# Peptides against a protein of PDB entry 5OK6: the designs that were tried, part 196

Target 1, 215 residues: chain A of PDB entry 5OK6
Amino acid sequence: ELPGLDSQWRQIENGESGRERPLRAGESWFLVEKHWYKQWEAYVQGGDQDSSTFPGCINNATLFQDEINWRLKEGLVEGEDYVLLPAAAWHYLVSWYGLEHGQPPIERKVIELPNIQKVEVYPVELLLVRHNDLGKSHTVQFSHTDSIGLVLRTARERFLVEPQEDTRLWAKNSEGSLDRLYDTHITVLDAALETGQLIIMETRKKDGTWPSAQL

## One batch from the design tools (peptide; made by RFdiffusion4, then SolubleMPNN)

Design b2_p30_3_s4 (from b2_p30_3, 11 letters changed)
Fold by OpenDDE base, seed 2:
Formats: sequence, structure tokens, C-alpha cells
Structure b2_p30_3_s4 (fold): chain B 215 residues (1-215), chain A 30 residues (1-30)
Amino acid sequence: as target 1 above (215 residues)
Amino acid sequence: DDEAMLKQLGLSPEQLAAMREREAAKLASL
């Protein structure tokens, strides 16, 4: 059952727990398509529950590139294309109005950057490959705050590398050459890695030599 | 040639500068 219009407004727009709530690292926030949200605002501010301004089910279709992988369109802007809601507010709206059938929620995490907290709307999708089989890639999502060490561990896991095998990473740069990722303690952001970038895992040979040193 | 690319080792000072610029741009765009 829908709560009263004033109650809805207070629950979603409340500065302490609603849309304007301070960000906290690790928390989940959700995207809502801007047009739907504006229609909801008009509905609850209108004061008539029987109004023709009823927003219907939440529909974020315009934010997606496709309905297969549910990837976001590039270049979406907060306040123009979507609004961000904390998990509690999102769940209230979904319970009241529903979400379009088959459409997943757009959940994103708050990350800690050097000077600010931010909802990471666009995490980095890297193409992980082995040096000896560049045609078989695994696409894996990482936060900008994840370490290169985590990328390496993830690559080792995906390619079933044995614990005793030594591995290292290379990144294909914008010039088409390969840059060695020497420092595994820096972040994906610090390494300036980008979505769609090819990351090559090199495995050390049993003789103790690296394949790249023999090329 | 991917094999030729693997022969390249390390970052030049220019490449390091470019990476820092990209980092700054990413930080600003996040």
C-alpha cells in the first residue's frame, strides 16, 4: 500500500536519511532515471493521490545500452540523466511503485578518494588475457580504488594459475605499446587504467626466464 | 604485432607524464 504523499516526500527527500544524506564509503546507492523521479516529485507535491501524475513503475530503460548485459550508457550525468538514492530510499520506492519487469536495479558503491567520497557510477572493466593466448579474454570489473595487486590476483584466479607460479602484469597503452605494471600497491586509478583496456598476465617459465625477455 | 609490444619494457618519462595527466583527468571525471 502506498503511504501518504507527505510521508513519501519526507522519507525520500529527508536530508538526514534521504537523497541528500552524506555519502559513506562502502554503502550502496541506486540510480533512478531523472524523468521518472521528476514525475514522482510532481505526484507527491500535488497533494492528490488520485492525480493523473502517478509515476507508475520505476523504469530505468533509457539509462541502459542494452537489455542483455544491462550496461549503463556512457556519459550519463547526475542531476540531468539520473538521481542517486541511498539504499533505504530506493527500496521504499521499489516497494511502493515497483520496478519494470526484468530490469535490474542499478546499484553502485560509495568509494573513498583522497579528498572525497563519491558514488562510483562507472567502475573500470578490464580485459584480462594471458601472454600466450591474447584471443581469450575475461572481462572483470574493478573499482578505481582497487590495487593492481588485486587485479593480478584476480587474473591468477580466472586463469587457474598455481600458487608456485610467478606472474606479472602488462597494460596495453593508448599508443598501442605495452607498459609494465611494476608497482602492485598502486590503485587502478593511479595506474590510469581505463574501461576496455587490455591487461596481459605473463607467467614465468619453469627455467626461471620470462617469456617477454626472450622475444 | 603483440610480440613486438611485449619487448617494450618500462615507462619513459613522457609516458609517466601522460599517465599522470590521465589519472588527473579520471579523478576529475569520476
Scores: peptide ipSAE 0.018, ipTM 0.469, DockQ to the pose 0.090; fails the geometry check
Fold by OpenDDE base, seed 5:
Structure b2_p30_3_s4 (fold): chain B 215 residues (1-215), chain A 30 residues (1-30)
Amino acid sequence: as target 1 above (215 residues)
Amino acid sequence: DDEAMLKQLGLSPEQLAAMREREAAKLASL
């Protein structure tokens, strides 16, 4: 059942627990398509429950590039294409209006960046490969705040590298050359890694030499 | 795409450039 219009507005738009509340690292926030949200605002601000401005069920279809993997379109902008709601506010709206049948929620995490919290709408998708088989890639998502060490561990796991084997990472840059990722303690952001970038895991030879040293 | 990343993270072009320069300097010192 729908609560009163004033109650809806107070529950969703308040600065303490609603849309305007401060971001906290690790929290889940949800995307809502901008036009639907504006329609909802007009409806609840109008004060007439029987108004023709009723927004209907939440429909984020315009934010998705496909209905198979439910990937977001590239280049979406907060405040223009979507609004962000904390989990509690999102669940209220879904309970009141419903979500389009078969459409998944768009859940994202708050991350801590230097001097700011941000909802990470687009995690970094890296193409992980082995130095000796560049044709077999694993696409893996990482946060910009994840360490290069985590990328390396993930690559080792995906390629079933034995614990005793020594490995290191290279990133293919925009010029087509390879940059060595020496520091494993820096973040994906600090290393300036981008979505779609090729990350090459090199495995040390049994003789103690590196394959790249022979190039 | 740097522009896409800037929009996602809310970073300025100058902040991004500074991060890349810092990383390059660290790598050069090793």
Scores: peptide ipSAE 0.030, ipTM 0.493, DockQ to the pose 0.062
Fold by OpenDDE base, seed 1:
Structure b2_p30_3_s4 (fold): chain B 215 residues (1-215), chain A 30 residues (1-30)
Amino acid sequence: as target 1 above (215 residues)
Amino acid sequence: DDEAMLKQLGLSPEQLAAMREREAAKLASL
């Protein structure tokens, strides 16, 4: 049974626990398609539970690029295309109205930037490859706040690199050249890495030489 | 220190400038 309309409004829009509450790093927030949310607002503000303004189940179809990988469309804007809700508010709406059959929730994390907290709607997807096998890539998702060291460790793990093997990273830039990622302590954001960017893991030879030094 | 950043990333000054622009754009899109 749906709670009272005023109760719904207070639960979802309340500034303390609802949509307007402060962001906290590490918390999960969810995207809701803007038109659905506006329809819900109209419904609960109308004061009539039997109103023709009933929003139906949550449908985020317009936010997805495809229904296979469920990737978000590029260039979506908060407040125009979607609304962000805290996990609790999202779960309430889903429990009350349901989610369109087959659609996954659009869950995102709050990240800590130097001066602000923000919901990271678009984490970075990097294409990880080995220097000697550029045709075999592993697509891995990273936060902008993840270190280059984490990218390197992840690459080593994916390619089953032995602990005694020495490795380093290169990023292919927009000009097609390779930029060496020397500092592993900087973030993905600091390194200006982008979704779809090729990251090449170079493995040191047994003779102590680097493959790239012979190019 | 721009020089330190250049050494850290193996970038040219021109590439560093481009990175800063991209970083600013990413921060805005986040």
Scores: peptide ipSAE 0.016, ipTM 0.442, DockQ to the pose 0.042; fails the geometry check
Fold by OpenDDE base, seed 3:
Structure b2_p30_3_s4 (fold): chain B 215 residues (1-215), chain A 30 residues (1-30)
Amino acid sequence: as target 1 above (215 residues)
Amino acid sequence: DDEAMLKQLGLSPEQLAAMREREAAKLASL
């Protein structure tokens, strides 16, 4: 059952779990297409539940670049293309109005940066490859706050590297050269890694030499 | 000590400068 219009407004905008609540690291937030949200605002502010301003089901179709992988379009801007709602508020809206059939929610996580919390709308997608088989890549998503160590561990797992094998990472830079990722404690953000960037995992040879040292 | 940390990535001074610029841009775009 739809609550009263004023109750909806308070719950979504000003509630303890409203749109303006403080961000907390690790929490889930959801994207809502801006035009739908504005229509909802107009509806609840209008004071007439039977008005023609009823927003209908939530439809985020315009935020997606495809309906296969449900990837977001690039360059979406908060406040222009979408609004962010905390999980509780999102679930209220979905329960009240529904979500377009077959369309997944756009869930994102709050990340902790040195001086700010932010909803990470665009996690980094890295192309992981082995030095000896550049033709086989694994695309893996990482947070900007994930460590290079996690990227390395993930690469090792994806390529089924045995624990006794020693590995290290290289990043292909914009100039086409390879930069060694020496420090595994820094974050993906600190390393300035970008979506679509090629990350090469080098495996140490049994003789203790690195393949790259022989080039 | 951001500079020392960045040096561990094996970047040249020029690459480090470029990386800092990209970091700033990423922070703004998150």
Scores: peptide ipSAE 0.012, ipTM 0.445, DockQ to the pose 0.040; fails the geometry check

Design b2_p30_4_s1 (from b2_p30_4 with T1S D3A E4D F5N E7A T25K K26I)
Fold by OpenDDE base, seed 1:
Structure b2_p30_4_s1 (fold): chain B 215 residues (1-215), chain A 30 residues (1-30)
Amino acid sequence: as target 1 above (215 residues)
Amino acid sequence: SAADNRALAESMKGKSFESLKDTLKINDTP
């Protein structure tokens, strides 16, 4: 059963778990398509539960680039294309109205940047490859706040690199050159890594030489 | 673009650093 319209409004907009609550690092927030959300606002503000303004189930179809991988469209803007809701508010709306059949929730994390908390709507997708087979990629998502050390560990895990094998990373830049990711303590953001960027894991040879020394 | 990099990676199937010696420039800055 749907709660009273005023109760819905207070719970989603002005509640302790409402849309305007402070962001906290590590919390989950969810995207809701703006037109659906505006229709819901009009419905709950209208005061008539039987009105023709009933929003129906949540439908985020316009936010997706494809219905296969459920990737977001690039360049979506908060307040223009979607609104952000904290997990509790999202779960209330889904429980009251439902979610369109087959659509996944669009869950994102709050990250802490040096001076601000932000919902990371677009994590960085890196293409991980090995120096000896550049055509066999693993696409992996990372936060902008993840370290290059985590990228390296993840690459080692995906390629089943033995603990005794030495490895390092190279990023392909826009000029087509390879830049060595020397400092593993800096973040993905600090290294200016971008979505779709090719990251090459180099493994040290048994003779102690690096394959790149032959380039 | 991400699509261009995927297409490039696919075009490099079976290629290694050794095979790209004449085409890859490296910047090994400390």
Scores: peptide ipSAE 0.242, ipTM 0.864, DockQ to the pose 0.712
Fold by OpenDDE base, seed 3:
Structure b2_p30_4_s1 (fold): chain B 215 residues (1-215), chain A 30 residues (1-30)
Amino acid sequence: as target 1 above (215 residues)
Amino acid sequence: SAADNRALAESMKGKSFESLKDTLKINDTP
């Protein structure tokens, strides 16, 4: 059953699970296209359920760059292009209005940065490759707060590296050189890794030599 | 861009470090 308009507004804007709720690390938030959200605000604030201002189903189509991988457009701005809602508020809106057929929810996590909680709208997409076949990439998303150790473990898993095989990572920099990721305890953010960056997993040879020592 | 790096990776199919010796510089500094 659809709640009354005042109840909808209170649940989404002013409720304990509303838009203004404090961010908490690890929680899920969802993007809602700004025009739809403003249409919803106008509808519920108008006080007339029979109004022509009914927003219809949630449609985030304008936020996506593609309908295959459902990647967000680059450069989207909170408050201009989208609003962020906590999971409870998102689920209320979806239950009330529905989501456009075939569109996935745009779920994002709250991350803790040194001085701020932030919804990570753009996680880092890394291109993982092996030193012996640079053309077989696995695109994997990582949080800026994920460790280089996690990137390495993920690369090992994706490439089915045996536990006894020694591996290390190289990042291809903007100059086209390879920077070794020595410290596996630093974050993706601390390592300044960027979306679309090539990360090369090097596997140690059985003779104990590294392939990179031949470069 | 991410697209450029994907295209680059695709162009590197079957290439290894050994095959790119003349093109890859290594910064092996901590």
Scores: peptide ipSAE 0.234, ipTM 0.867, DockQ to the pose 0.720
Fold by OpenDDE base, seed 5:
Formats: structure tokens, sequence, C-alpha cells
Structure b2_p30_4_s1 (fold): chain B 215 residues (1-215), chain A 30 residues (1-30)
């Protein structure tokens, strides 16, 4: 059952638990398409439950580039294309109005950057490959705050590398050269890795030499 | 773009570092 319009407004827009609440690292936030959200605001502010301004089901279709992988469009802007809601507020709206049939929620995490907390709307998608078969890729999402060490461990797991095999990473840069990722303790952000970047996992040969030493 | 890099990866099926020796430059500076 839909609560009263004033109760809806207070639960979603309040600064303590709603849209204006402080960000906290590790919390889940959800994207809501801006036009739907503005329609909801107009409905609850109008004070008439029978108004023609009823927003209907939440529909984020305009935020997706495809309905197969449910990837976001590039270049979406907070406050223009979408609003961010904390998990509690999102679940209230979904319980009251529903979500468009078959459409997944757009869940994102708050990350801590050196000077700011931010909802990470666009995690970094890396193309992981092996040095011996550059055409077999695994696309994997990472946070900007994830370490290069996590990228390496993830690549080892996806390619079923044995624990005794020695491995290292190379990033293909914009010039078409390979930069070695020496420091595994720095973040994806510190390494300046970008979405769609090719990351090559090199495995050491049985003779103790590296394949790259022949380049 | 991500799409360009995916298309590149698909074009590189069965290719290794050895097959790219003439085209890949390595920056092996710590």
Amino acid sequence: as target 1 above (215 residues)
Amino acid sequence: SAADNRALAESMKGKSFESLKDTLKINDTP
C-alpha cells in the first residue's frame, strides 16, 4: 500500500536517511532516472493522490546502452540524467511503485578516494589476456580503489594459473606500447588504468626466462 | 575505445608476444 504523500517525501528526501544523507564507504546506492524522479517529486508535492502526475513504475531504460548486458550509457551525469538514493530509500520507492519488469536495479558502491567519498557509477572494465593467446579475453570490473595485486590475482584465477607459476602484468598504452605494472600495491586509479584497456598477464617460462625478454 | 580494444583482441586470436615482436614496443623501466 502507498503511504501518504508527505510520508513518502520525508522518507526519501530527508538529510539523515534519504537522498541528502552523507556518503559512507562500502554502502550501496542506487541510480534512479531523473525524469521519473522529478515526476515523483511533482506528484508527492502536489498533495493529490488521484493526480494525473502519478509516476508509475520506476523505469531506468534511458540509462542503459543495451538490455542484454545492462551496461550504463557513457557520460551520464548526476543531477542531470539520474539521482542517487541510499539502499533504504531505493527499496521504499520500489515497494511503492515497482520497477519495470525484467529491468535490474542499478546498484553502485561508495568508494573512498584520498580526499573524498564518491559513489562509483563507472567501475573500470579491464580486458584481461594471456601473453600466449591475446585473442582470449576476460572482461572484468574493478574499483578504482582496487590494487594491481588484486588485478593480477583475478587474472590468475580466470586463466586457471597454477600457484607455482610466476606471473606479471603489462598494460597496453595509447601509443600501442606495453608498460609494465611493477608496483602491485598501487591502485587501479594510481596506475591510470582506463575502461577497455588491454591488460596482458605474462607467465614465466620453465627455463626461468620471460617471454617479453624476446621482444 | 573499449569497443576498439575488444575488436583488436578478437583480431589477435592465436597471436602471442612473439608474433607481435615487430609491432610491440616495451617500456620495461621501473
Scores: peptide ipSAE 0.232, ipTM 0.868, DockQ to the pose 0.704
Fold by OpenDDE base, seed 2:
Structure b2_p30_4_s1 (fold): chain B 215 residues (1-215), chain A 30 residues (1-30)
Amino acid sequence: as target 1 above (215 residues)
Amino acid sequence: SAADNRALAESMKGKSFESLKDTLKINDTP
């Protein structure tokens, strides 16, 4: 059952769990397509529950690039294409109006950057490969705040590398060269890694030599 | 671009470091 229009407005816009609440690192926020949200605003501000302004179910279809992988379109802008809602507000709207059948929620995390909290709408998608088979990629998402050490651990796990095997990472840069990721304590952001970037995991040979020493 | 890097990864299918020696420069500078 839909709550009263004033109660909806207060819960989503003006509540402690409303749209304008402070961001906190690690919290989940959700994207809502802007036109749907504006239709909802018009409905609840109109004061008539029987109004023709009823928004229907939440439909984020225009935010997706495809309905197979449910990837976001590139270049979406907050306030223009979508609004961000905290998890509580999102769950209220979904409970009241529903979500389009088969469409996943667009959940994103608040990350802590130097001096700012931000909802990370676009995490970094890296193409992980092994030095001996550059064509067998695993696409994995990372936060900009994730360490290179996490990228390395994730690559080791995906490629089933044994604990005793020594490994290191190389990033393919825009010039087509390979830059070694020496410091595993820096973040994906600090390393300037970008979506779609090729990251090569090199495994040390049993003789103690590195495959890259032959390049 | 991300698309270029994917196309590049696909073009590297079955290639090892040794096969890329002539095309890849290594920046092994800390």
Scores: peptide ipSAE 0.235, ipTM 0.872, DockQ to the pose 0.761

Design b2_p30_4_s2 (from b2_p30_4 with T1S D3E F5N E7K E10A K26V)
Fold by OpenDDE base, seed 5:
Structure b2_p30_4_s2 (fold): chain B 215 residues (1-215), chain A 30 residues (1-30)
Amino acid sequence: as target 1 above (215 residues)
Amino acid sequence: SAEENRKLAASMKGKSFESLKDTLTVNDTP
């Protein structure tokens, strides 16, 4: 059942619990397409529940690049293309208006960067490969705040590397050379890893040599 | 772009470090 228009406004446009609330690291936020949200604002501000300004179900179709992987379009801008809502506010809107059939929610996490909290709308997608078969990639999403150690562990898991096998990572840079990721404690951001970047997991040979030593 | 890098990775199918010795430069400096 739809609450009263003033109640809807107060639940969603709230500085404590709604759209205007402070970001908190690790919390889930959701993208809502801007035109839908503006239509909702007009509806609830109009004061007439029977008005022709009823927004209908939430439809984020314009934010998606594809309906297969439900990837976001590149270059979307907060306040222009979408608004961000905390989980509670999102769930209210979905419960009141529904979400377009078959369309997934666009959930994102708040991350803590050195000087700012932000919703990470675009996590980093890395192409993980092995040194011995560079054409078999696993695309894995990481936060900019994830450690290189997590990338390495994830690569080991995806490639079923045995615990006793020594591994290390290389990043293919823009020049086409390989930069060794020595420090596993730095973040994906600190390592300047980018979406679509090739990350090569090298496994140490049984003889104790590294395959890269032959390069 | 991510797509370009994916195409690049696909072009490296069946290639290893050994097979790319003449094309890969490594920056093995800490």
Scores: peptide ipSAE 0.198, ipTM 0.814, DockQ to the pose 0.769
Fold by OpenDDE base, seed 1:
Structure b2_p30_4_s2 (fold): chain B 215 residues (1-215), chain A 30 residues (1-30)
Amino acid sequence: as target 1 above (215 residues)
Amino acid sequence: SAEENRKLAASMKGKSFESLKDTLTVNDTP
């Protein structure tokens, strides 16, 4: 059964788990399409449960680029295209109104950046390749807060590199050159890595030489 | 863009560092 309209408003906007709740690192938040949310606001503020302003089920279709992999469209803006809700508020709305059939929830994590907490709506999607087969990519998502060391470990795992093999990373920059990622302790953010960027894992030769020394 | 980089990666199919030595600049500076 749907709660009273005033109870819905208080739980979603002003509750301990409401939209204005402080962000905490590692917590899950969910995206809701802006027009649906505004329709819900109008419905619950109208005071009539039988109103023609009933929002129906949550439909995030306009936020998705495709219905196959459920990737978000690029360039979505908080407050214009979507609103962010904490997990409890999202689960309340889904329990009351439902979610459009077949659509997954759009779950994102709060991350800690220098001097700010934010919901990471767009994790960095890197194209991982090996120096000897630049056309065989593995697309992997990383947080901006993930270390270059994690990117390297992930690349080693995806390419089944043996523990005794020495590896290092190169990033292809906007000028088309390769920048070596020396410091494995810096973050993806600190290295200024971007979505769709090519990251090349170089493996040391058995003779002890690096393939890049021939470039 | 991410799409342009995917197209670039696809265009590099079967290529290696050795095959791109004349087209790639390496910044091996810490």
Scores: peptide ipSAE 0.234, ipTM 0.854, DockQ to the pose 0.770
Fold by OpenDDE base, seed 2:
Structure b2_p30_4_s2 (fold): chain B 215 residues (1-215), chain A 30 residues (1-30)
Amino acid sequence: as target 1 above (215 residues)
Amino acid sequence: SAEENRKLAASMKGKSFESLKDTLTVNDTP
C-alpha cells in the first residue's frame, strides 16, 4: 500500500536517513533515473494522490548501455542523470512503486578515499589475462580502494592457479608497454589502473624462471 | 579507451609474451 504523500516525502528526503544522509564506507546506495525521481517529487509535493503525476514503476533504462549486461552508460552525472538514494530509501520506493520488470537495481558502494567518502558509481573493470594466452580475458570489477593483492588473488582464482604456483601482475600502459605491479599493497587507484586496462598474470615456470625474462 | 583495450586484448588471442617481444617494451623497474 502506498503511504501518504507527506510520509513518502519525509521517508525519502529526510536529511538524517534519506537522500541527504551522510555517506558511510561500505554502505549500499542505489541510482534512480532523474526524470522518474522528479516525477515522484512532483507527485508527492502536489498533495493529490489521485493526480495524473503518478510516477509509475521505477525505470532506469536510460542509465544502461544495454539490457544484456546492465552496464551503466559512461559519463553519467549525479543530479543530472540520476539521484543517489541510501538502501532504505531505495527499498521503500521499490516497495511502493515497483521496479521495471527484469531490470536490476543499480547498487553501488560507498568507498573511503583519503579525504572523502564517495559512492563508487564507476568501479574499475580490468581485463585479466594469462601470459601464455593474452586473448582469453576475464573481465572483473574492482573498487579503486581494492589492493593489487586482491587483483592478483582474483586472477589466480579465475584461472585456477594452484596455491604452490608463483604469480605476478603486469599492467599494459597507454604507451603499449608492460609495467610490473611490484607492490601488492597499493590500491587500484594508487596504481592508476583504468577500466578496460589489460592486466597480465604471469606464472613462474617450474625451472624457477619467469616467462617475461625472455622478452 | 576501454573499448580500444578490449579490441587490443582480442587481437592478442593465442599470443604469449614471447609473441610480444618485438612489439612490447617491458618496464621491469621496481
Scores: peptide ipSAE 0.219, ipTM 0.848, DockQ to the pose 0.774
Fold by OpenDDE base, seed 4:
Structure b2_p30_4_s2 (fold): chain B 215 residues (1-215), chain A 30 residues (1-30)
Amino acid sequence: as target 1 above (215 residues)
Amino acid sequence: SAEENRKLAASMKGKSFESLKDTLTVNDTP
C-alpha cells in the first residue's frame, strides 16, 4: 500500500533523509528524471490518491544516451533535467512506484572538493593503454577527486604489472602529444583529465631505459 | 619550477572545475 500523500511528501522533501538534506561525502544519491518528479509532486500535493496525476513507475529513459550501456546523456543539468535524491528517499520512491522495467538506477557519489560537497554526476572515464600496445585499452571510471597515483595503480592492476616493474603515466593531449603525469599526488581534476582521454602507461625496460627516450 | 607547476595545476583546476559546473551539483544547504 502507498503511504498517505502527506507522508510521502514529508518523507521525500522534508525528512531527515529528504531531498533538501546536506550532502555528505561518500554517500550515494540517485538521479530522478525531472518530469516524473514534478508529476509526483503534483500528485502528492493534489490530495487525491486516486487522481489521474498518478506518476506511475519512475522512468529515467530521457536521461540515457542509449539502452545498451546506460550512459547518461551529456550536458544534463540538475534542476532542469533531473533531481537528486539521497539513497533513502530514492529507495522509498522505488518501493512505492517502481522503476521502469530494465532501467538501472542512476547512482552517483558525493565527493568532497576544496570547501564544497558535490554529487559527481559525470565521473571521468579514462582509456588506459600500455605504451607497447595502444590497441588494447581498458576503460576505467575515476572520480575527479581520485589521485593520479590511483590511476597508475589501477593501470598496473588491469595490465597485471609485476610489483618490481617500474611504470609511469602519459596523457595524450588534444594536439596529439603526450604530457607526462609527474605528480602522482594531484587529482584527476587537477591534472585536467577528461572522459575519453588516452592514458598511456609506460613500463621501464629491463636495461633500465624508458621506451619514451627513443621517441 | 615547483611553483610554476603549482600555478599550472591551480589554473588547470580552475578551468576543469568551471567546465564541470553542470556535471557536479552543489549542496543547497547554506
Scores: peptide ipSAE 0.025, ipTM 0.500, DockQ to the pose 0.023

